# Designs tried in a protein design run: peptides against a protein of PDB entry 3H8D. Part 52

Target 1, 122 residues: chain A of PDB entry 3H8D
Amino acid sequence: DMKRQQRFFRIPFIRPADQYKDPQNKKKGWWYAHFDGPWIARQMELHPDKPPILLVAGKDDMEMCELNLEETGLTRKRGAEILPRQFEEIWERCGGIQYLQSAIESRQARPTYATAMLQNLL

## One batch from the design tools (peptide; made by RFdiffusion4, then SolubleMPNN)

Design b2_p13_2_s4 (from b2_p13_2, 6 letters changed)
Fold by OpenDDE base, seed 5:
Structure b2_p13_2_s4 (fold): chain B 122 residues (1-122), chain C 122 residues (1-122), chain A 13 residues (1-13)
Amino acid sequence: as target 1 above (122 residues)
Amino acid sequence: as target 1 above (122 residues)
Amino acid sequence: DEINPELEEFIFK
């Protein structure tokens, strides 16, 4: 259903190795999520010390958020929700379009708003 | 096409009577817009001295933004774009659901993402 | 949900 609400979120994380350091010595990463209705469609992780992680529903379910949107509490966390473009810009810079395209081509991607939009774009 | 991008914007305005006053004496209003793809679907105006104005495509075309989204420059104005919920919360508080519903019932509303969502909700 | 107090004044005053 293309009438599902598309919502995007971003929360910071500190890598385990830095958890006990002084704040100035903690390198922050960022966790991104795209929810297509109640269910996650894309996940993205930016790390200070390694390449970004791109994940798409269907293909990467085991590595993605397993909670529905309401269960996450993201909607109740001030500052967590971001504009679609704030997600998409990073997604694109990280090669997300190619990643999702490949997942579609290999029939690994679950159909989502994201897959539909990509197929519209191409 | 329900695959159209839904984008929401808010910009302040100063009422004409206050335009020459010192900043502290200017009462700010707010202009809101919901664009369903390139075209405006809903417009909302909050005023410091009178009731809010609610406008929906089809019914209120003559009182609404006549420019397509790109022509407005809103996408290029930092801080203008807002989250969907930032629009919807105000819309709801102002009675927008009832307003749009009535416009649909009277067949005055142009079909948009907003009309579809409302009909899904009801 | 809570909105900016300034906005609430527009709606409810």
Scores: peptide ipSAE 0.033, ipTM 0.568, DockQ to the pose 0.041
Fold by OpenDDE base, seed 1:
Structure b2_p13_2_s4 (fold): chain B 122 residues (1-122), chain C 122 residues (1-122), chain A 13 residues (1-13)
Amino acid sequence: as target 1 above (122 residues)
Amino acid sequence: as target 1 above (122 residues)
Amino acid sequence: DEINPELEEFIFK
């Protein structure tokens, strides 16, 4: 049901290796999530020193957040929720359209709002 | 089709009567809009000196923005787009749920994402 | 409120 809320979140992370470094030496990464209703549809990780990681539901479940949206606490964290475009812009820049398309074509993607939107686009 | 983008915007306005006053004497109002795809579903106006105005598609078309979303330029205006909850919180506070419900019950409301969500809630 | 520590642990892998 596409009446499910589409909600997007972004939080910073510090690599474990940098945990005890001086603040200026903690290279910040960014964790992004798209929730289609209660469950994650897409996940994206921006790293300071390696390529971005793109993950889609169905294909990458074992590497994605296993908590439902309410369990994450993201909805209650100030500054975590972002606009859809703030997610999509980065997703597109990192090759997310092609990644999700390939997951659909390979029959690995679970149907989500994201897959539906992509199918509308193509 | 509930696959349409739900987008929300907020912009300030200055009353015509205050147009040529000193900046400190220009009482700021706020114009809110919910677009269900290309067309406005809800509009809300917060005024410094009178009650809020709530408007819903179908019922209040003549008093609402007549431009489609692209025509408004809101998507290109920095700081205009807001999170859904930033709209909904004010909408609820101003009695929007009851207003929309009444519009549905009176058969004045055009079906929108907003009407669908309210029907899911009740 | 803060995010779930489990999420943090997941992210900090």
Scores: peptide ipSAE 0.128, ipTM 0.592, DockQ to the pose 0.762
Fold by OpenDDE base, seed 2:
Structure b2_p13_2_s4 (fold): chain B 122 residues (1-122), chain C 122 residues (1-122), chain A 13 residues (1-13)
Amino acid sequence: as target 1 above (122 residues)
Amino acid sequence: as target 1 above (122 residues)
Amino acid sequence: DEINPELEEFIFK
C-alpha cells in the first residue's frame, strides 16, 4: 500500500564490553532500521570490529527488532530519523541488494516496500 | 504506485526587494516542495511579511514549479532535502490539510500521494 | 522521550 510511510532510523551503540571503558576506548557501532509502515522491513548493523549485519523481514525475523515503530520510541528521539538515502547508501555499500535479492529468490523474504522496490529495479 | 518515492525539499529565498540590502535587512523566506515521484504534489512558501502560500497539484499548476524533480537540481543541492515531518509540520501549521481537502472536494486536486494520505486520514 | 529499553537491550547483545 502506497499509504504506508517509509521511515528510516539510525542510532549509535557501544559494545557491552566497552560500556565501562574510557570514552576514548569505546568503539561505536550503528544500528539502522527501515520501517515499512509500522513494521520493520530491513535492519542493518555496522560494527567497529566485525562485518556488517544485514537482516530482512521474513528471513531474519528472529534476529530483527520485534517492536512496532511506535513501540521503539525512535520517532520520539531527536536525531534518530534519517533520510532514505542515508540508509540506502550504507545498505548498498554493505551488499544489501544482493542479500535481499537472494532472500526473494529463496522465497524467504516477506513482501515489503523494499522487496517491491528491488523487483522494480531488476 | 507505492514505488513512487516521496521526497521533500526546502530552500531559502530572499525577497527581490531585499536582494541588494545589507544582510541584516534581508528578510528570509522559505520555499518548500513535496515531490511524488518525479512530479510536484505540493508547494509551500513561507514569507517574512505576508501569509504563507499553499499550492497543490491540479488546482495550482500555473503557480507551482513546472520542473520535474531531476530538472530542479534539488537532489543535488546539499541541505535542500528534508524529512517528511519537516514539511508536514509546517504544512499543517499553515492549514494545508484544509486547503488540500477543499481542493479534493471541489474536484480540483490531481490525485497524488498527498491526496491519498489525506483521504486515508479523514 | 527516549528509545524503548527493550530495543536498547536488543542492540546491546
Scores: peptide ipSAE 0.128, ipTM 0.595, DockQ to the pose 0.742
Fold by OpenDDE base, seed 4:
Structure b2_p13_2_s4 (fold): chain B 122 residues (1-122), chain C 122 residues (1-122), chain A 13 residues (1-13)
Amino acid sequence: as target 1 above (122 residues)
Amino acid sequence: as target 1 above (122 residues)
Amino acid sequence: DEINPELEEFIFK
């Protein structure tokens, strides 16, 4: 539904194991989310010490944020919202296009703005 | 073309007549632009002392930015790029939906991402 | 962090 607002967010995270280390020894990761209206469409996690995690709605629901956008509080957290390109650039770099495409082809992806855009792109 | 990146920008401007006044006497306006790929789709100007100006591609080309996005340097100006919603909220508040709709209906609007989105919305 | 002077002139005209 083209009526839905597309919003993107990013927040840093520190590994649980590093929480009690000195600041210089806390390696920072990044959690990304794309919300298609109230519901998450894509999620992405950048880790300091392992490969990125890419997740798409439908296929990876169990590993993705279960809260609707309003419930997350992301819209109220200063500095959390990012530009679409800030998400897409990382998404593309991490192989997100191919990942989503495969999910679509395997019928695992739930239709979202992301799937629609990809289908228009390809 | 859904392949094109939608990017939004905002920069302040000072009225020419106020350029030489004391800082406190320089009333600030705001210049907004929506670029659909390399080309401007919508432009909006908020003035401190007159009604907003709304402009749409096709209809208002002569009053809109003539430079393509790269030529503007906006992508390289820190703080110039804004979130889509930051543009849309002001656009809507200023009557942009109705303005664009009228331009479409009168066949004055050039097809853009903006016209497509509006047609999907209505 | 500068915009094109042509754009600037356009905006400030």
Scores: peptide ipSAE 0.023, ipTM 0.596, DockQ to the pose 0.681

Design b2_p13_3_s1 (from b2_p13_3, 5 letters changed)
Fold by OpenDDE base, seed 3:
Structure b2_p13_3_s1 (fold): chain B 122 residues (1-122), chain C 122 residues (1-122), chain A 13 residues (1-13)
Amino acid sequence: as target 1 above (122 residues)
Amino acid sequence: as target 1 above (122 residues)
Amino acid sequence: PAWREAFAKLPDY
């Protein structure tokens, strides 16, 4: 069943309000993505001034990247790809396990590698 | 079926004959491993003075790492873990696809994530 | 979201 390649990415973003400020005044956020094959399974955003945002496929599709992995061009962007643990460590710290679990229990989560892995931990 | 985490590692090694030489005279090789969950699926060795060595589970078990991933301590070695593509790029360059395919065809390969991925490409 | 614009800001290989 779950034979797809799992790939993880991270890119920085600057808040819209900071876009035209001097570099020292631009607060950086971080956008994280987990792709289960071509499709995004999880997305996470770290912000300099507000709580982290967690998103899971099925539940949060409209707030997540709508492009498949190839369409994003992420695989062609230097330094964008990260190790699985580099994603998971932050995901766990942000309460991602509980968030995904809740989405599964409410039947909002689309089955992904992430949901399967979580179910294997129960 | 294939729900296990795929993790890849690389560590340098010095040839036994170079062990007591001055640093400038020690030729470095590279040892690569693909772990399919706790078990090694593929191993690869780059040598400074001889052809690459390719090893696949089932066929080459006696020449491969016999420790499970946790027993190796690789996950605790800084800089040892690499991205999947960092392994696959070298694997492909060394003829690993054909090597694994041949092992499958001869029924020597143990089913792994790697064999499943290869079969999905056919 | 700001992340959509971030794609274009990354250097390509």
Scores: peptide ipSAE 0.123, ipTM 0.627, DockQ to the pose 0.641
Fold by OpenDDE base, seed 5:
Structure b2_p13_3_s1 (fold): chain B 122 residues (1-122), chain C 122 residues (1-122), chain A 13 residues (1-13)
Amino acid sequence: as target 1 above (122 residues)
Amino acid sequence: as target 1 above (122 residues)
Amino acid sequence: PAWREAFAKLPDY
């Protein structure tokens, strides 16, 4: 269903090792999600001390948010929702296109808006 | 084409009568646009001293922006792009659903993402 | 995962 709303979110997180540290010493990570309608299509995690994590529906379901969009409450969190490009720019920089493409080619990716758009681009 | 990007923009405008006034005495209006791919689908104008203007493609083409999205430069104006909901909330408050529905029923509306979504809702 | 805790920390509006 190409009529589903595409919504993107970003929330900060603090590493477990930094939880007790002073604010200035807490290195912030960022959690990103792309929801294709109610269901997550892509997830991305930016970490201060390790490579970014890229996840796509179908392939990485066990590592991704299992909550539907409404259950997350993200739509009710001020500042959590971001523009599509704010997600896509980071996604692209982190190699998301290649990651999703590989998941499609290996038939691991669940069809989503993201897979459809990528297939249009290529 | 349901795969087209839906992008929303808002820019302020000052009434002609207020152009020469001090900043504190310039009542700001807001111009909103919904682009369905490169082409405008909906336009909305909030005025401080008159009812909002709602415009939909097909019906109101002569009153709407004639530039395609790239020509507008809106994508390059920081802060101009807004979330879909930031447009839709105002659109709904101003009676946009009814306006677009009436345009569809009278066969005045050009098919857009907006018309398709409305027809899904009803 | 740590991101689940982040959900709870975000203020509602």
Scores: peptide ipSAE 0.123, ipTM 0.623, DockQ to the pose 0.621
Fold by OpenDDE base, seed 4:
Structure b2_p13_3_s1 (fold): chain B 122 residues (1-122), chain C 122 residues (1-122), chain A 13 residues (1-13)
Amino acid sequence: as target 1 above (122 residues)
Amino acid sequence: as target 1 above (122 residues)
Amino acid sequence: PAWREAFAKLPDY
């Protein structure tokens, strides 16, 4: 139900090829997650050298986080949790609304807080 | 150099869509890694419902583990480490030799223990 | 890749 807590997370990553380089030369990517209660609803990956990856529950399950929120330990990672808008702002800029809409219309999306909010928006 | 310790790991994963199901109905995938010293050289993902994913350092860096071996904690994970042949047997069955060979010939592969051994084989 | 989540599934020694 929509009473579930919505929580958002972000983790940086560095490409293996850049690990040897000085901090200046290490290009960072970012992994983003939206958890609708214990389960991931949306995932997003920003890369320095390729297009962003957008994923939604139901359609992209095999490419998304398979752990529940407790198992990830994200709630215990310093600086990992972000505000809702810090996720949504990037999601919108990357075409997330259109991506999720397409998944809903094709009946691939699992019902989540994200699908409910989109249905309110449109 | 080739004096680096070669270590191999395997971790199971479950799809999010199967998390609610009884253990009987949870299809397991497997994540495999080959570390050449502290850095990942090869990665492999076996899925229950789609083709295996093969990855090699240099070519596939943005899809592979970005952590060094110490950071992953794999050496401290109970039952995660496997024998070399337990990796290689699956790698060969999935066409790993041809995949790495193609990466070398196209100059996409980063030099590793894996590339050196392949060059000895051919 | 599923590896990020997989690391958290196994307990430490």
Scores: peptide ipSAE 0.102, ipTM 0.503, DockQ to the pose 0.318
Fold by OpenDDE base, seed 1:
Structure b2_p13_3_s1 (fold): chain B 122 residues (1-122), chain C 122 residues (1-122), chain A 13 residues (1-13)
Amino acid sequence: as target 1 above (122 residues)
Amino acid sequence: as target 1 above (122 residues)
Amino acid sequence: PAWREAFAKLPDY
């Protein structure tokens, strides 16, 4: 259903190994999420010391946030929500289009707003 | 087409009568726009000294921004784009739901993302 | 994963 609300979020995280280090030694990562209505459609993780992780619904369900949007509480977190382009810009830089496309072609991607948008683009 | 990108913008404006006054005497208004893809779907104007103006596609075309989104340059204006809820919150406060509903019922509203969302809500 | 912990660290409205 393309009438579902598309919402995007970004939150910082500190690596477990850095949790108890001095602030200057806590390398910050970024967790991104795209919710297609209540369900996550895409997830992305930026790390300071390893390649980005891209995850898409259907293919990567077990590695993605298992909570629906309301359960995450993200809509109630100040500064967590970002504009669509703020997500898409990073997604594209990280190779997200190719990643999602490959997931579609391999029949691993669950149909989402993201898959529909990509299919419209191609 | 519900696959169109929904984007929301807010920019301040100064009343023509205040253009050449001292800064403290320039009463700021706010211009809001909802673009359903390239075309404006809703427009809202907050004024310091008169009631809000609500405008919906189809009904109020001649009073609304006539430029498509790209022509406005809003996507290139730093700080102009706002989250959907930042628009909707004010829209709701100003009576936008009732205004749009009335436009639908009077057959004056052009079908947009906004009309579709409202119809889903009701 | 790290995101689960991050949820709790964000301030509420």
Scores: peptide ipSAE 0.119, ipTM 0.621, DockQ to the pose 0.620

Design b2_p13_3_s2 (from b2_p13_3, 6 letters changed)
Fold by OpenDDE base, seed 2:
Structure b2_p13_3_s2 (fold): chain B 122 residues (1-122), chain C 122 residues (1-122), chain A 13 residues (1-13)
Amino acid sequence: as target 1 above (122 residues)
Amino acid sequence: as target 1 above (122 residues)
Amino acid sequence: PAWEEALAKLPEY
C-alpha cells in the first residue's frame, strides 16, 4: 500500500573491536534504515574500515532488522530519524540503485516503496 | 498518486510591521508547508501575536502558495526542509486534524496525501 | 548483528 509512511533512520554504532577502547579510539559506523510502514525496506551500514553494506527486503531478510519499526524504538530515539534525502544520498553513493535493481531483476527483492520508486525511474 | 513524494518545509518570516524595527524587536513567525508531490497540500502559519493560520488545498487555494515546489526554491534553502513529524506535531497542536476533516466533510478539500491519511485514521 | 548492537546502545527518550 502506497499509503504507508516512509521513515528513515540513522544511528551510530561502535565496532565490537573498539568497544573497550578510549572514546577517541572508537571509530563510529552508521546504521541506516528505511521503513516502508512498519517493516524495513532497505538497510545500509557505513563502516569506518570496510565497504558499505547494502541490504534490501526479500533478498537480505536474514541480515536485516527483524523488528518492526515500533519494536525498534527508533521513533523514540532523539536524532535517529533523518530526512529521506539524507538516506538516499548515501544510498546512491554506495551503489544502492544498482543493488536494488539487480535484486528486482533476479526476483529476489520483495515489493516495497523502494522497488516501486526505482521502477518508476527506469 | 500515492507515489508522490511528501516533503515538508518551514521558513521564518518577519511581520510587515516589524520589517523596519531593530532585529531584537522583530518577532518571527513560521511558515510551514506540506507538498504532496509538486503541489502544496497544507500550509500553516505560526504568528507571534495572533492565532495560527491553517490552510488546506482545494478550500484555501487563494491563500496558499501558488508556486509548485520547484518554483519555490525551498528544496535549495538549507534548513528549510523538516521531518514530517516536525510539521505534523505543530499541525496537530493547532487543530489541523479537525480543520482538514471539516474541509473533507464540506467537500472543499482537494484530495491529497493528507486527506487520504486522515481518512485512514478515522 | 550490527543493527542489534546499535539499537541497544542508544537510549530512548
Scores: peptide ipSAE 0.109, ipTM 0.634, DockQ to the pose 0.505
Fold by OpenDDE base, seed 3:
Structure b2_p13_3_s2 (fold): chain B 122 residues (1-122), chain C 122 residues (1-122), chain A 13 residues (1-13)
Amino acid sequence: as target 1 above (122 residues)
Amino acid sequence: as target 1 above (122 residues)
Amino acid sequence: PAWEEALAKLPEY
C-alpha cells in the first residue's frame, strides 16, 4: 500500500452575509481540511453562530472540496498548513470520531487514512 | 500494515563547549527528529560551525534518540513540534535523500515511513 | 461553497 502524506490546513472564512460589512462586524468562521495524499479525507467548518459542520470523504463528497491538494493552492498559502494535532483536537471536540465511525458503519465512508486510523483505535 | 502517525520535532541545543559562556557567546544548534509512530526514523543536527549530521534508523541507532516518543516529552514541549515540510526542507537541503538512499542500498536502513516514501519516489 | 470563498480570499506566496 502506497503511503500518502497527511496534510492539514485551516483558513478563515467570512460569512456571505458579512462580506460587505465593516471589518469589525465580520464574524470569522474557520474551514479545516485533511488531505490524504492529493485528495481530501475530512473537512470541517467552524461557524460563529451555528453548529460545526463535519464532512468525510465518500459520504459527503458533494459538500467537500473537489480540488486536489495542488489545485487548491493551500500549500502555497502562508500560514494555512497546520499540525495534525491542531486538526484532530478540533475534530474530536466537534464529535468527529463518532461522525466518521457512523459513516464507516453505514458503509458511506470512502477508505482513507482517517478511516484506517479509526479502525486502529477500535 | 498499521499506519503510524508521522511527527516531527525541532529543539535548539547549545554546544557543550558553550554551555557556561555568556548568552551572547552561545552558538545555537538545532536538533531535528522524525518519529514514525513511537520510534525515531530520522534525526539530524544542524551545527553553527560544522557540517550537519544526518542519521537514519537501523544504520545509526547508536547515535540516535533511544527513547520512544512519549518518553522524550517532545509532545509536551511547546513549540517543539513542526510541520513535516519544515523537517523535509532541511533534510533535503542537507543531502538526506542521498544519505537514506545509500543506507537502503547497503541494507543498513531499518524499514520506516521514510524508507517507504523514498522507495515511492524512485 | 464556503471553502471556495475561503480559498479565494487567502493570499498565496
Scores: peptide ipSAE 0.105, ipTM 0.642, DockQ to the pose 0.527
Fold by OpenDDE base, seed 4:
Structure b2_p13_3_s2 (fold): chain B 122 residues (1-122), chain C 122 residues (1-122), chain A 13 residues (1-13)
Amino acid sequence: as target 1 above (122 residues)
Amino acid sequence: as target 1 above (122 residues)
Amino acid sequence: PAWEEALAKLPEY
């Protein structure tokens, strides 16, 4: 439903293997989420040493956030919420459009705001 | 290091596929974490429709929480912190001892409080 | 992984 709020979040993470390293040797990753209303629509993980992980609702549910937005507490974390463009810019760079498109074409994607937006572009 | 605080946390999650279902049809999973000082040592996910996921530092770093404890905000989340036994009871039931042991034997596990405890038992 | 969910779901009060 297009009336649902679209909210975007980002949190940094440090690789478990780097947890004991000096700060200069700890490479930060980034976890990104797009919530279409209370439910996650897209997820993305930027890693310093491996390719980005792109995930879309329906196709990748087993690898995605299972909590609704309220349960995540993301809205209560200072600095976690980001602007839509901050998500989309990275999403595009990581090939997210093609990934989501493929998921739609294979009929694996659950309809979300993101699928609707892409379908309006295409 | 044995001087590090051992802290345990649990948070519920709802499967992404169930996000739109009626509350009665939303099966809750549980995410568990053991932090050995600032760093995660063990992670466990209880799912209603698939086997438990067990993860240990060193072996499963790519699938585990990459944030240090402070970054997670778990310590600031009411009701998230649990007693050690609340973690261990579930860990044991899920076969965590065998899982961790195997990771040690294969030399995949990073030394943690958990590995030390197990090695003291064995 | 559920930790992303968990971390995302971690309310900081």
Scores: peptide ipSAE 0.094, ipTM 0.449, DockQ to the pose 0.194; fails the geometry check
Fold by OpenDDE base, seed 1:
Structure b2_p13_3_s2 (fold): chain B 122 residues (1-122), chain C 122 residues (1-122), chain A 13 residues (1-13)
Amino acid sequence: as target 1 above (122 residues)
Amino acid sequence: as target 1 above (122 residues)
Amino acid sequence: PAWEEALAKLPEY
């Protein structure tokens, strides 16, 4: 929906267990977020040593970023914003379509741009 | 529609009249494109010395890029791809919403992602 | 949560 801006972000994170290690020993993960207007619609976490975490609004609210987009400061962080496809490609690879679909079917997903787009695809 | 990837590009151009001038005297314009899947949906040209040119598929096909996305090589040009908002912000400033709306109302616009999004906004 | 830690480590410009 043109009424809300869709914005995608990616930032690296270092595992808590690696925080005190030398930089060469810090395995980086990646935190991804899709914001549908001010509110998060999807979140994804890539880890070096465990399966990806996929999260969708409504279903996974307690595990997702609780800040609105402005509160995160992501729009003010250089290199944080990514192209939609840079998010979607990873999302798809991680099984995000099926994950979101299941959340919709179980009525756990909050309606977002992401749910609407999937509804148009299926 | 999730079935087609929306991709946005921006490249500089030098006016033909400035091609043989020294670099300092070359006034750069900007060429913008929105591709709805393989085909262009919107085009915009910023000029240093004339009003912006706004073009929409169906209405302005003869003035728009005639190549499909793959043929343009834009996906292989570093720095060419831009965020959706980087296109939309300029599009809006240039009166693109009204331009596309008028093209829809006159039945000149080919249905695209852009027309669909505007229909959802209005 | 991981997102809080990630956000805290990135400077704003």
Scores: peptide ipSAE 0.109, ipTM 0.647, DockQ to the pose 0.428

